# Designs tried in a protein design run: peptides against a protein of PDB entry 7Q4I. Part 175

Target 1, 281 residues: chain A of PDB entry 7Q4I
Amino acid sequence: HENSTIAERLYSEVRVLCWIMTNPSNHQKKARHVKRTWGKRCNKLIFMSSAKDDELDAVALPVGEGRNNLWGKTKEAYKYIYEHHINDADWFLKADDDTYTIVENMRYMLYPYSPETPVYFGCKFKPYVKQGYMSGGAGYVLSREAVRRFVVEALPNPKLCKSDNSGAEDVEIGKCLQNVNVLAGDSRDSNGRGRFFPFVPEHHLIPSHTDKKFWYWQYIFYKTDEGLDCCSDNAISFHYVSPNQMYVLDYLIYHLRPYGIINTPDALPNKLAVGELMPEI

## One batch from the design tools (peptide; made by RFdiffusion4, then SolubleMPNN)

Design b2_p24_5_s3 (from b2_p24_5, 16 letters changed)
Fold by OpenDDE base, seed 3:
Structure b2_p24_5_s3 (fold): chain B 281 residues (1-281), chain A 24 residues (1-24)
Amino acid sequence: as target 1 above (281 residues)
Amino acid sequence: EEEEKKKKEEEKKREEKIEEDFAK
């Protein structure tokens, strides 16, 4: 029997609503597998689509489908969350229907922060936005105050937030959030290792002869290493995870154990004041 | 307009390259 006492405590103290970006063609293909794997560990799980699906618990947002509508879908998703669910959680994760998330590791990262702090976390990229923005594919998590500022202060003002539905979803929300003083947090662990990843574990863990010209190395905000030092032992997310790989990851993370090795969790850090961030590394 | 066009082209190239890297 596993001792889940600390995880259960964090489940109650660090409430996470996960919303999944999906579409009707992916409800059965992808989104259902999120619901059957990591999505069940969220305090609330909502699928944001263009069509309702009662089996999935999918919401029909008033947007079209296709890559050109992702920003529109993100705006409507956060409007829906603010209207119906802003008090149901402390933190609000966006993920794709091919993102895998270790929700317990996200709760551990978020534990010291106040949900009233205007902050968001993810895989930080440096282009286009002065403070950086979070990669859409890696998933990103907003505090309750960040959601409030986005929906109430940014979205209604075309000078602060793009009113049309075109553009890079992750860049556009990053601009909007910066314009309402929502801070782009540092999601790295105490060793400076990343927690949110825009690719599968294999792509980060295996030192590839990735051409130094690979766009990722130009986009990443913090210096990162390749190999085992790429990734926190408390990594939160990976992207481009196939439905089959979601079940593999669920097995490897939650079921497979090396006999005789017991992991002792680190002590929880002190809680921060409202508006306070962890020191930069 | 030119910066937005460049951003869209860079994003499209990013997506195409990712799709090529994961379709393997």
Scores: peptide ipSAE 0.023, ipTM 0.618, DockQ to the pose 0.043
Fold by OpenDDE base, seed 1:
Structure b2_p24_5_s3 (fold): chain B 281 residues (1-281), chain A 24 residues (1-24)
Amino acid sequence: as target 1 above (281 residues)
Amino acid sequence: EEEEKKKKEEEKKREEKIEEDFAK
């Protein structure tokens, strides 16, 4: 018998809308497996595509397909969310159709923050944006106020936000959010361990997987090392997760238990005031 | 313009390296 009382409380108090970046060629191949695994733990799940799919609950955004349109798709996705769903959640997660997310761990990280605080979280990168930006593949989560500022203040102003659809999606939203004073939060745990990961668990957990010249070590905003200390016990996301690995992760995280080991959850932190952040570690 | 072009080239190299890392 599992005691989910705290997780159920957080499901009600920390409402998350998850939107999934996908395309029509991936509806059956990838996106349906998100819906069948971690996506069912979101308060609301929407697939953002160029074509409607009633089996998936996919939205047809007015965008073309291809990597050059990812920024266009992100802009239209957040416009759609703001118009139809801004009150349906407190927090708004972008993920890819090959991102896996432990939504309960995200709710735990977000619990102290007000959704009226202009903040967003993810795997923070240091290039191109002074405060940093969040990696697109690891997924990133905006507060309700961050979505409002992005859609209402940033997007209508070409000086604040890029009007064309070209450029790296994660960098361009990071520039727009900085220009409207949305803060790039620290998603690390109290031990300084990361929670959002732009690769599969193996690439972070296994030492010497990448060389010291690998771009990731130059891009990370906070210093991290490989091995068990790379990753929080409350990790939130991993990227490049195959459809089959989503079911494996669902089994390992939610079903597989070592007999006789009971985890007692830490106490919830105090709630922060509007505009207040956790101290930097 | 040159800084923006350089940023686009650096971003493309990031994406290519992510794909190469995953293909390993």
Scores: peptide ipSAE 0.022, ipTM 0.578, DockQ to the pose 0.072
Fold by OpenDDE base, seed 2:
Structure b2_p24_5_s3 (fold): chain B 281 residues (1-281), chain A 24 residues (1-24)
Amino acid sequence: as target 1 above (281 residues)
Amino acid sequence: EEEEKKKKEEEKKREEKIEEDFAK
């Protein structure tokens, strides 16, 4: 029998709305598998699309499909969340329909933070935005205050936030959030290991899997290494996870157990005041 | 601007290749 008492506490105290970036062609192919795996562990799960799907619980946003509309879809998704769901959660995760997320590990990372702190977390990249921005593929999570500032303060002002729907989605939201003083948080664990990953576990865990000239090593905000030390024991997300791999990860993380090994969770950290961040490592 | 565009295009091609390799 598993003792889920602390996870149940965090489920209640650290409420996460997950919105999934998808499109009508992926509702059955990808998004449905998110709903059947990790998405069921969100406090609320919404699929953001261009077409409604009542089986999926997909919302038809007033945007076109295609890669050039991802920024438009992100803006409309957060507008929709702010209008309908801002009080349904404390934290608001964007993920793709091929992102896998360990929501309990996200709640653990977020636990000390106030949702009224203007902060967001993810895989931090250093280019284009002075404080950095969070990789779109790894998924990123906004506090309730960050969503408020984005929708109410940034989006209505073309000087603060790009009014057109073009550009890199993750970079554009990163610029907007910086312009309204939403802080790009540090998602690393107490050992300095990352929690949000823009690739599958294999790409991070296997040393020399990528060339040292690979763009990722120039984009990462914090220095990281490949191998077992790449990734927190409390890793939150991976990207490019196939539908089949989502079920494999669900089995490995939530079902497969080494007999006789008891993992005792660390004590929860102290809660921070509004506006306080954990020290960067 | 052209180097940033080229990097984004290379990133996009790598993402597409990864997505194709994992869709198999």
Scores: peptide ipSAE 0.022, ipTM 0.612, DockQ to the pose 0.052
Fold by OpenDDE base, seed 5:
Structure b2_p24_5_s3 (fold): chain B 281 residues (1-281), chain A 24 residues (1-24)
Amino acid sequence: as target 1 above (281 residues)
Amino acid sequence: EEEEKKKKEEEKKREEKIEEDFAK
């Protein structure tokens, strides 16, 4: 028997809309497995596509397919969310159809923050954007105010936000958000360990899995180490998670338990004022 | 324009390298 009382409280108090970046070719191959695993733990789950799929709950955005249109799809996704769903949640997660997310850990991280604070969280990268930007693959979460500023203030202004659909979507949204004073938050835990990961757990947990010249080490905003200290015990996301690995992760995280070990949740932190951030570590 | 081109080329090389690293 599990005690989910705190998780249920956070489900109600920290409402998350998850939108999944997908395409029609991935509806059956990838996106449906998100819906069957971690996506069911979102307060609202929407698949952003170029074709409607009523079984998946996929929206046809007015964009073409392909990598060069990911930024276009992200803009239209947030426009759609703002128009139809801005009051349905407090926080708005972008994830890919191969991102796995522990939504409870995200709610725990977000709990102290006001959704009226112009902030977003993810795996912060340092290039291209002065305050940093969040890795697209790791997924990133905007406050309601961040979505409002993005859609209402940034998108209509070509000087603040790129009007074309080309470019890296994560960099381009990062530029737009910076230009409307949406803060790139620190998603690390109290031990300085990351919560959003642009790769599978193995790539972060296994020392020397990647070359020290690997671009990731040059891109990461906060210093991180490999091994068990790479990752928070309250990690939120991993990328390049295959459909089969999503079910494995669901089993490992939500079903597999070492007998006689009971995790007592930490006390919830104090809520921050509007515009206040947790101190940097 | 050259800085934007260089950024786009670096972004493209990043994406290509990610694909190569995960296609293995």
Scores: peptide ipSAE 0.017, ipTM 0.567, DockQ to the pose 0.073; fails the geometry check

Design b2_p24_5_s4 (from b2_p24_5, 16 letters changed)
Fold by OpenDDE base, seed 3:
Structure b2_p24_5_s4 (fold): chain B 281 residues (1-281), chain A 24 residues (1-24)
Amino acid sequence: as target 1 above (281 residues)
Amino acid sequence: KEEEELKKKEEEERNKKIEEAFKR
């Protein structure tokens, strides 16, 4: 029997709406497996698509399909959330239908922050946006105030936010959020280890002969190490996770236990004031 | 136009490098 008392407390105090970027061709192939694994640990789970699916709980957004419409889909998804669900959660996670998320670790990271603080978290990249932007594939989480500013202040103003649906989704939302003073937070743990990852665990954990010229090393905002020090013990997300690997990760994280090893959780930090961030590491 | 085509090419090249990294 597991003691989930702290996780249950955080489930109530740090409410997360997860929206999943998907399309009709991926409803059964990918999105269904998100719903059956990590998505069930969100306070609310919504699949954002171009077609309705009542079995999946998918929303048909007024957008076309294809890579050129991802930014359009993100804009319409957050409009839909603001109109229908802004009070249903404190934090609003975007993930892809091949992103795996440990929602409890995200709640732990978010616990000290006020949802009225204009902040968002993810895997921070340094190009194109002065404060940085969050990698689309790793998933990113907006505070309630960040969603409000994005939808109400940024989206209606073509000078603040791109009106067309073209461009890199993660870069375009990053520009919009910067233009309305939503802060690009630091998602690293107290040891400086990352929590949001744009690749599978294997690619971060295994020192690859990745050419030092690999784009990722030029894009990452914070210095990262390779090997076990790459990743927080409280890591939040991984990308390019196949449907089968979602079930493997669910088993490894929530079911598989080394006998005789008991993990004692760290104490929760003090809550921050509205507008306050954790100290930089 | 040119900046948008450059960003699109960079994104396509990023995605291709990612797909190649995962085919390993």
Scores: peptide ipSAE 0.013, ipTM 0.508, DockQ to the pose 0.075
Fold by OpenDDE base, seed 1:
Structure b2_p24_5_s4 (fold): chain B 281 residues (1-281), chain A 24 residues (1-24)
Amino acid sequence: as target 1 above (281 residues)
Amino acid sequence: KEEEELKKKEEEERNKKIEEAFKR
């Protein structure tokens, strides 16, 4: 009794390649659970690691392991995508092996945008980068043109993009993207509610969970409140999601239904021209 | 080696049980 016609249309028209940041120690513990849950709803799913895993379909990137190599892994991941997969999708999502993503909600947000527009989306933070940058843990999505500019224009130039593998991964890609005029988009819904979240739903939904001195409130680019108004009804991602919680979220979002309630989806917005953005709220 | 192989098998068995429980 489910009508998936619009979701099927968006699956075809808004093609998403998801790449998952992982390591060999997390292939079985974390990454496999991404593959069995939300990752199956991507048009293409790739696990980026330092070792090959044929059961997972993991790619061995020429990088070392550890937090100091995350920026190196991100650079090599996007180089690999550009070389082998740039035409396989329109949009390219980075997520961690403990990020959960509602891919249909991401396709809905992306639908009006041209993949030839140099733009990327995520949970926008304000420090270090003038236009802001997207939180690494919440996941972030680049247009095809953004990937092209990153790999072809930014990475080869040490003045535009950091050559060293050290630094905060999300900050460093944010600097590189700004330097090649890739725009840090607004991922909020029409009510000004966020869609990408750097924590679990509980931490955003429950009021007074964090002190107002918590770094997040100083980092967030757009003003947000706690409680039900924190989060879009079309939320896209959450971070620090355990393997077991991924299956719980899959059940709650895709299987559990309140009997007698039928949600009618909003009409799709008009498509934007190349280089055009939705107005900021 | 043996402890790592045991941990790997236990994790594979756990993953299989989870997959079976949530597979529709």
Scores: peptide ipSAE 0.013, ipTM 0.433, DockQ to the pose 0.022
Fold by OpenDDE base, seed 4:
Structure b2_p24_5_s4 (fold): chain B 281 residues (1-281), chain A 24 residues (1-24)
Amino acid sequence: as target 1 above (281 residues)
Amino acid sequence: KEEEELKKKEEEERNKKIEEAFKR
């Protein structure tokens, strides 16, 4: 027997639209497994593709396929969301078809923030963008106001946002968002532990899994350690999660329980005013 | 022999780092 009362409250108060970056070759291989696992916990789930798929609920965006079109697909995805779905949610998550997300933990992080605050969250990287940008693979979440500013203010202006479809999508959206004063938030918990992860849990938890020369250590905006201090107990996302690992994570997180251990949730923080952020730690 | 001793030493160093990282 589970008491889901707080999770149900947050489901209603912190509405999340999840859009999944995919392609026609991955609809059956990857995207359907997102729909069957963590994607069912979003308030709305949309798959952004180049072809329509009625079984998946995939949208055919007017973009080509391939790595050089990811930025084009991200722009068209947010245009589509703004036109059709801007009032269907308060927060708008981008994830890949191999990203796993604990949506309840994301709602908990977002709870104090106003959707009218121009902010976005994810795994913050320091290169290329002064305030930082959010890793594409870890997934990133925009407030409703951030989506509005991106689509209405940034995208129409070539001086603010790259018009061509080339480049790293996460860097390019990060530049656009900075140029319209959307703030790159801090996703860390009260202990300074990260919540959005660009790799699988093993790569973050196990020391010396990567060399200290690995690019990640130069890209992270906030200092992080390996081991149990790498990751919040309320972690939100992991990347490079295989279709089979999505079901394993669903079992481990939502079904497997140590008998006799009861976790009491922390009290919800006070809500912030419009434009207010939590203090950086 | 030397390669097995090197592998054991690398494994011991790895285990020590894991234990240090999981010690609260």
Scores: peptide ipSAE 0.081, ipTM 0.613, DockQ to the pose 0.052
Fold by OpenDDE base, seed 5:
Structure b2_p24_5_s4 (fold): chain B 281 residues (1-281), chain A 24 residues (1-24)
Amino acid sequence: as target 1 above (281 residues)
Amino acid sequence: KEEEELKKKEEEERNKKIEEAFKR
């Protein structure tokens, strides 16, 4: 009894390729559950690994495994996307194999933007990068133009982009993107509420769950509140989501309904010109 | 090797059960 007409329209007009950061040890443990839950709502889903897995649709990137190779894997993933898939989507989401994403909410956020605008979105952090960078765990989404600039302009130039595979993946891509004038967008909703989250919903929703000295409060680019005001009603992502919790979230978001409550979607905003951003809140 | 194969099989069985439970 659901009317998905607007969601179907956005599925066609706001095409999203999702690539999942994984490794061979997580293909069965984590990545498969992404494929069986939120990943099925991407226009294209690719698992970026060090080993091929035809059941998962995993790509073997020419990188080693381990935390020190995450930046290397991200570089090779976007090279692979640019070479094989740059026209298959308008937007290119990086997520981890324990990130959960509400793809419809991401399409809603992205709808006004041109894919030819050099922009990317996520949970914006303020350290290390002047314009900020997007948290790796929360997932981040690049426009087609942002991917082009990253792969064609940034990656080939060691002065613009780190050539080695070491470093914090999210910081390093953030530096590279800034160096090619890809804008770190504001992903907040019209109420100033965040959409991309580097932790599970509980950590953001429950007041004083973490100490006020917790690094997150110093890293966030935009001031955020705790409780229900932490998070947009159109939230896009959460991190540290266990395989079991992915199915729970799929049930809660897509199946569980309070009887007699009908959510009428807001009207779509006007489309922006190429290079235009939504006003900051 | 046998323990890794057993763990893999157990994880495959777990995944199958989860998928079956959420297959609506």
Scores: peptide ipSAE 0.026, ipTM 0.546, DockQ to the pose 0.023

Design b2_p24_6_s1 (from b2_p24_6, 13 letters changed)
Fold by OpenDDE base, seed 5:
Structure b2_p24_6_s1 (fold): chain B 281 residues (1-281), chain A 24 residues (1-24)
Amino acid sequence: as target 1 above (281 residues)
Amino acid sequence: SAAEREKIYEEAEKRAEERDKEYS
């Protein structure tokens, strides 16, 4: 008895290709659970691996496995997307195989933006990249123009983008994107609450799990609080989500309802011009 | 659980330390 008319509209108007960072050892352990939960709400879902898996829809990228190859895998993933899928979507989400994403909330955030605007969104970190960069684990989403600039302008130029496959994946793509004038957007809601999270909901919602010396508080680009005000009501992603917790989140978000409470969605904002961002909050 | 949370934070800390080592 749900009305999904607006969600269906956004599914058509804000097309999202989700690519999942995985490896052969995680195809059955983690990746298949993404496919069975939130990944089914993407317009297109691709698993980027080192081995092909037709059951999973995994692509074998020409990279080795291991943490030192994550940057290499990201470069090859976006090259693959640009070559085969650049017109299949308007926005291109990178997520890990332990990231959970509420795709409808991402479409809502992205709705006013043109896919031709060179912008990307995620959990913004401040160190090492002047404009900031997006946390790899929280997932980040590039506009079609951002993907084009990354693949066509940045990757072929060693001065703009690291040619080696080593380095922190999220920092390296952040550096590359900055060098081709892709803007690191602000993903916070109108109340200044974050939407992309590098930890599970519990870690953000419950205060005092960490002290202010914890790296996260030094890394975050925008000041954030713990507790109920930590997170947007339209939160998009969480990281370190176990396979079991993905099914729990799917149930809680899409099935469990408090009887007698009707959630009316806010009106969609006006669309922005190409190159325009939402005003600072 | 507390143990699971600690494990997650340890992994995240390791990632941050790796970034700091490489880029600081």
Scores: peptide ipSAE 0.541, ipTM 0.929, DockQ to the pose 0.835
Fold by OpenDDE base, seed 1:
Structure b2_p24_6_s1 (fold): chain B 281 residues (1-281), chain A 24 residues (1-24)
Amino acid sequence: as target 1 above (281 residues)
Amino acid sequence: SAAEREKIYEEAEKRAEERDKEYS
């Protein structure tokens, strides 16, 4: 017995198109498991590949495969979305085929924001981009206006956006978005806890997995801790999630219940005006 | 497992190193 009234409301009011970065070798190995788990909770789900797959709903983008083509694939993916799907959603999530996303928590985070606000969210990294950029692996979500600016204003201008397909995908899109005044939002909750994570829950929840010299601690834009205080109760994404772990997470989050414990959701915040952001903590 | 964790961190570290090499 569940009451999903608020989740259903947010499903209609905060429409999310999820596009999944994948390749033909991962269609069956990884991507189909996204489709069978968290991807089904997107308003629209598209797999961006180099080969078409009608069973998966994969689109063949005009790009090669490999890490050196990820930036190219991201550009073509958003071009495809803008051409075919810009009005099908309010928000546009990029995720990898090994990213797990709690879409309801993302809708909750996004609810106060106008999709006409030029903003995007994710796990913010600090180096190389002044305002920061969002980790590619943790997934990042663009407003409709951010997509418009990216595709229409940034991509056609080599001075604003790299024309080559080389480079780190997340840094390159971060540079492009900054150059068209798309804001790198703060995805942290009211307690300052992160919502987008570039690793699996275990790696964030368990202290001392890494030395303090580990790159992640140098890259994070906002201060974060290890342990139970690492992560929002309304966390949105985790990366490096295996296909098996996706089903486990799906069960734990949506099916497993501690008997006799009921949660009262927080009240929805007031909606922000176009261009307005939530105050920083 | 520890081996799986190590592999993940190695991959992530490689990505960071690639960024540092490209943009530092």
Scores: peptide ipSAE 0.542, ipTM 0.926, DockQ to the pose 0.840
Fold by OpenDDE base, seed 3:
Structure b2_p24_6_s1 (fold): chain B 281 residues (1-281), chain A 24 residues (1-24)
Amino acid sequence: as target 1 above (281 residues)
Amino acid sequence: SAAEREKIYEEAEKRAEERDKEYS
């Protein structure tokens, strides 16, 4: 028998709206598999597209398709969320249709924070934005206050937020959020291990796939290791996860158990005041 | 597979190169 009492508590206290970046060509190929796996564990799940799909629960945003429109889609997605769903959750996750997310681990990370704190979390990159920005592929989560500041304060001001729909989506939102004093949080666990990952578990767990010149080592904001110490036991996300791998991950994480091994969860930390962050590790 | 890894790294590298081209 499974005891999910703590997870159920966090589901109620740390409400997460997940929006998935997708396009009409990927509704059946990728997005539906998110809906059939980890997306079910969000408090609310919305697919942001250029075409409506009632079976998927996809929203048609007024944007074109292609990589050059990802920033435009992100702006319209958060505008849509703010207008229709800002009170439906406390936290607002952006993920790609090939991102896998362990939502319970995200709720655990977010638990101490007030949703009224202007903060966002993800895989922090260091270039181009002073405080850093979160990798688009790894997914990133905004507090309710961060969404408010982004939509109400940043987006209407071309000096604070790029009006054009071109540019790297993750860099552009990172610039906008910095300009409205939304803090780029530290998503690492108490051991200093990352929780949001821009690659699949295999690529982080197995060392020596890349050399020291690989862009990722130049981009990562916090020092990280390869191997078993690469990743938190409470890791949140992985990118470039195929539809088949999503089902494998769902099975491995939620169904497959080693008989006779019982995991005891750590105690929940104390809640922080509005505007307060966890101490640096 | 090695081919799948290579494809992923190529895509990721392309994204990084696009950022570097635009913001460096």
Scores: peptide ipSAE 0.563, ipTM 0.936, DockQ to the pose 0.809
Fold by OpenDDE base, seed 4:
Structure b2_p24_6_s1 (fold): chain B 281 residues (1-281), chain A 24 residues (1-24)
Amino acid sequence: as target 1 above (281 residues)
Amino acid sequence: SAAEREKIYEEAEKRAEERDKEYS
């Protein structure tokens, strides 16, 4: 017997639109597996592509394909969301077609925040943007107000937001959001453990895969350790998840249960005022 | 596998290098 009452409440109170960065060559290879796994737990799921796909619910954005067009695709995706879907959700998640997301854990993290607070969350990186920016691969979530500021205030102004479609999409959106006073939030749990991850669980849980010169250790905004203490019990996302691994994760998280162990959820925190953030750890 | 991990890290490293080249 499963009790999902709290999850159902959060599904209603913390509405999430998930948009998936994909391309036509990955519609069948990757994106459809997002739709069949974690994407079904979003309040709304949209695939942002360069070609329409009615089976996938993919939107054809007016952009080219390739890594040099990811920033252009991100801009057009949020323009599309603002025009058609800004009132369909409270929070707007960007994820890649190889990102896995535990949407319930994201709703739990977001619950205290007002969607009218100009804030976004993800795996925070420190270089090139003063307040930091969120890793593109780990996925990042904007409040409704953050989307409004991005589309209405930042994008139309070349001084605030890069007009060209070139550049690293996560750095570029990070610059734009900073320029319109959208805050780069802290997504860590109360123990200081991360929730958004730019790699698969194995790479974070098992120490000594990389040396201390590895770029990730220089990029992370908050200090983190490897091993079991690397990751929140309420982790939200992992990147570089293969299609097969998505189904494995779906089974392990939502179906496999250790008999006789009952997890009692923590009480929901108090809601914050508009513009208020949780204290930094 | 170790090979899969290495491939992922190589791809991630490439992304980091691209950022460093453009923004450093």
Scores: peptide ipSAE 0.557, ipTM 0.935, DockQ to the pose 0.827

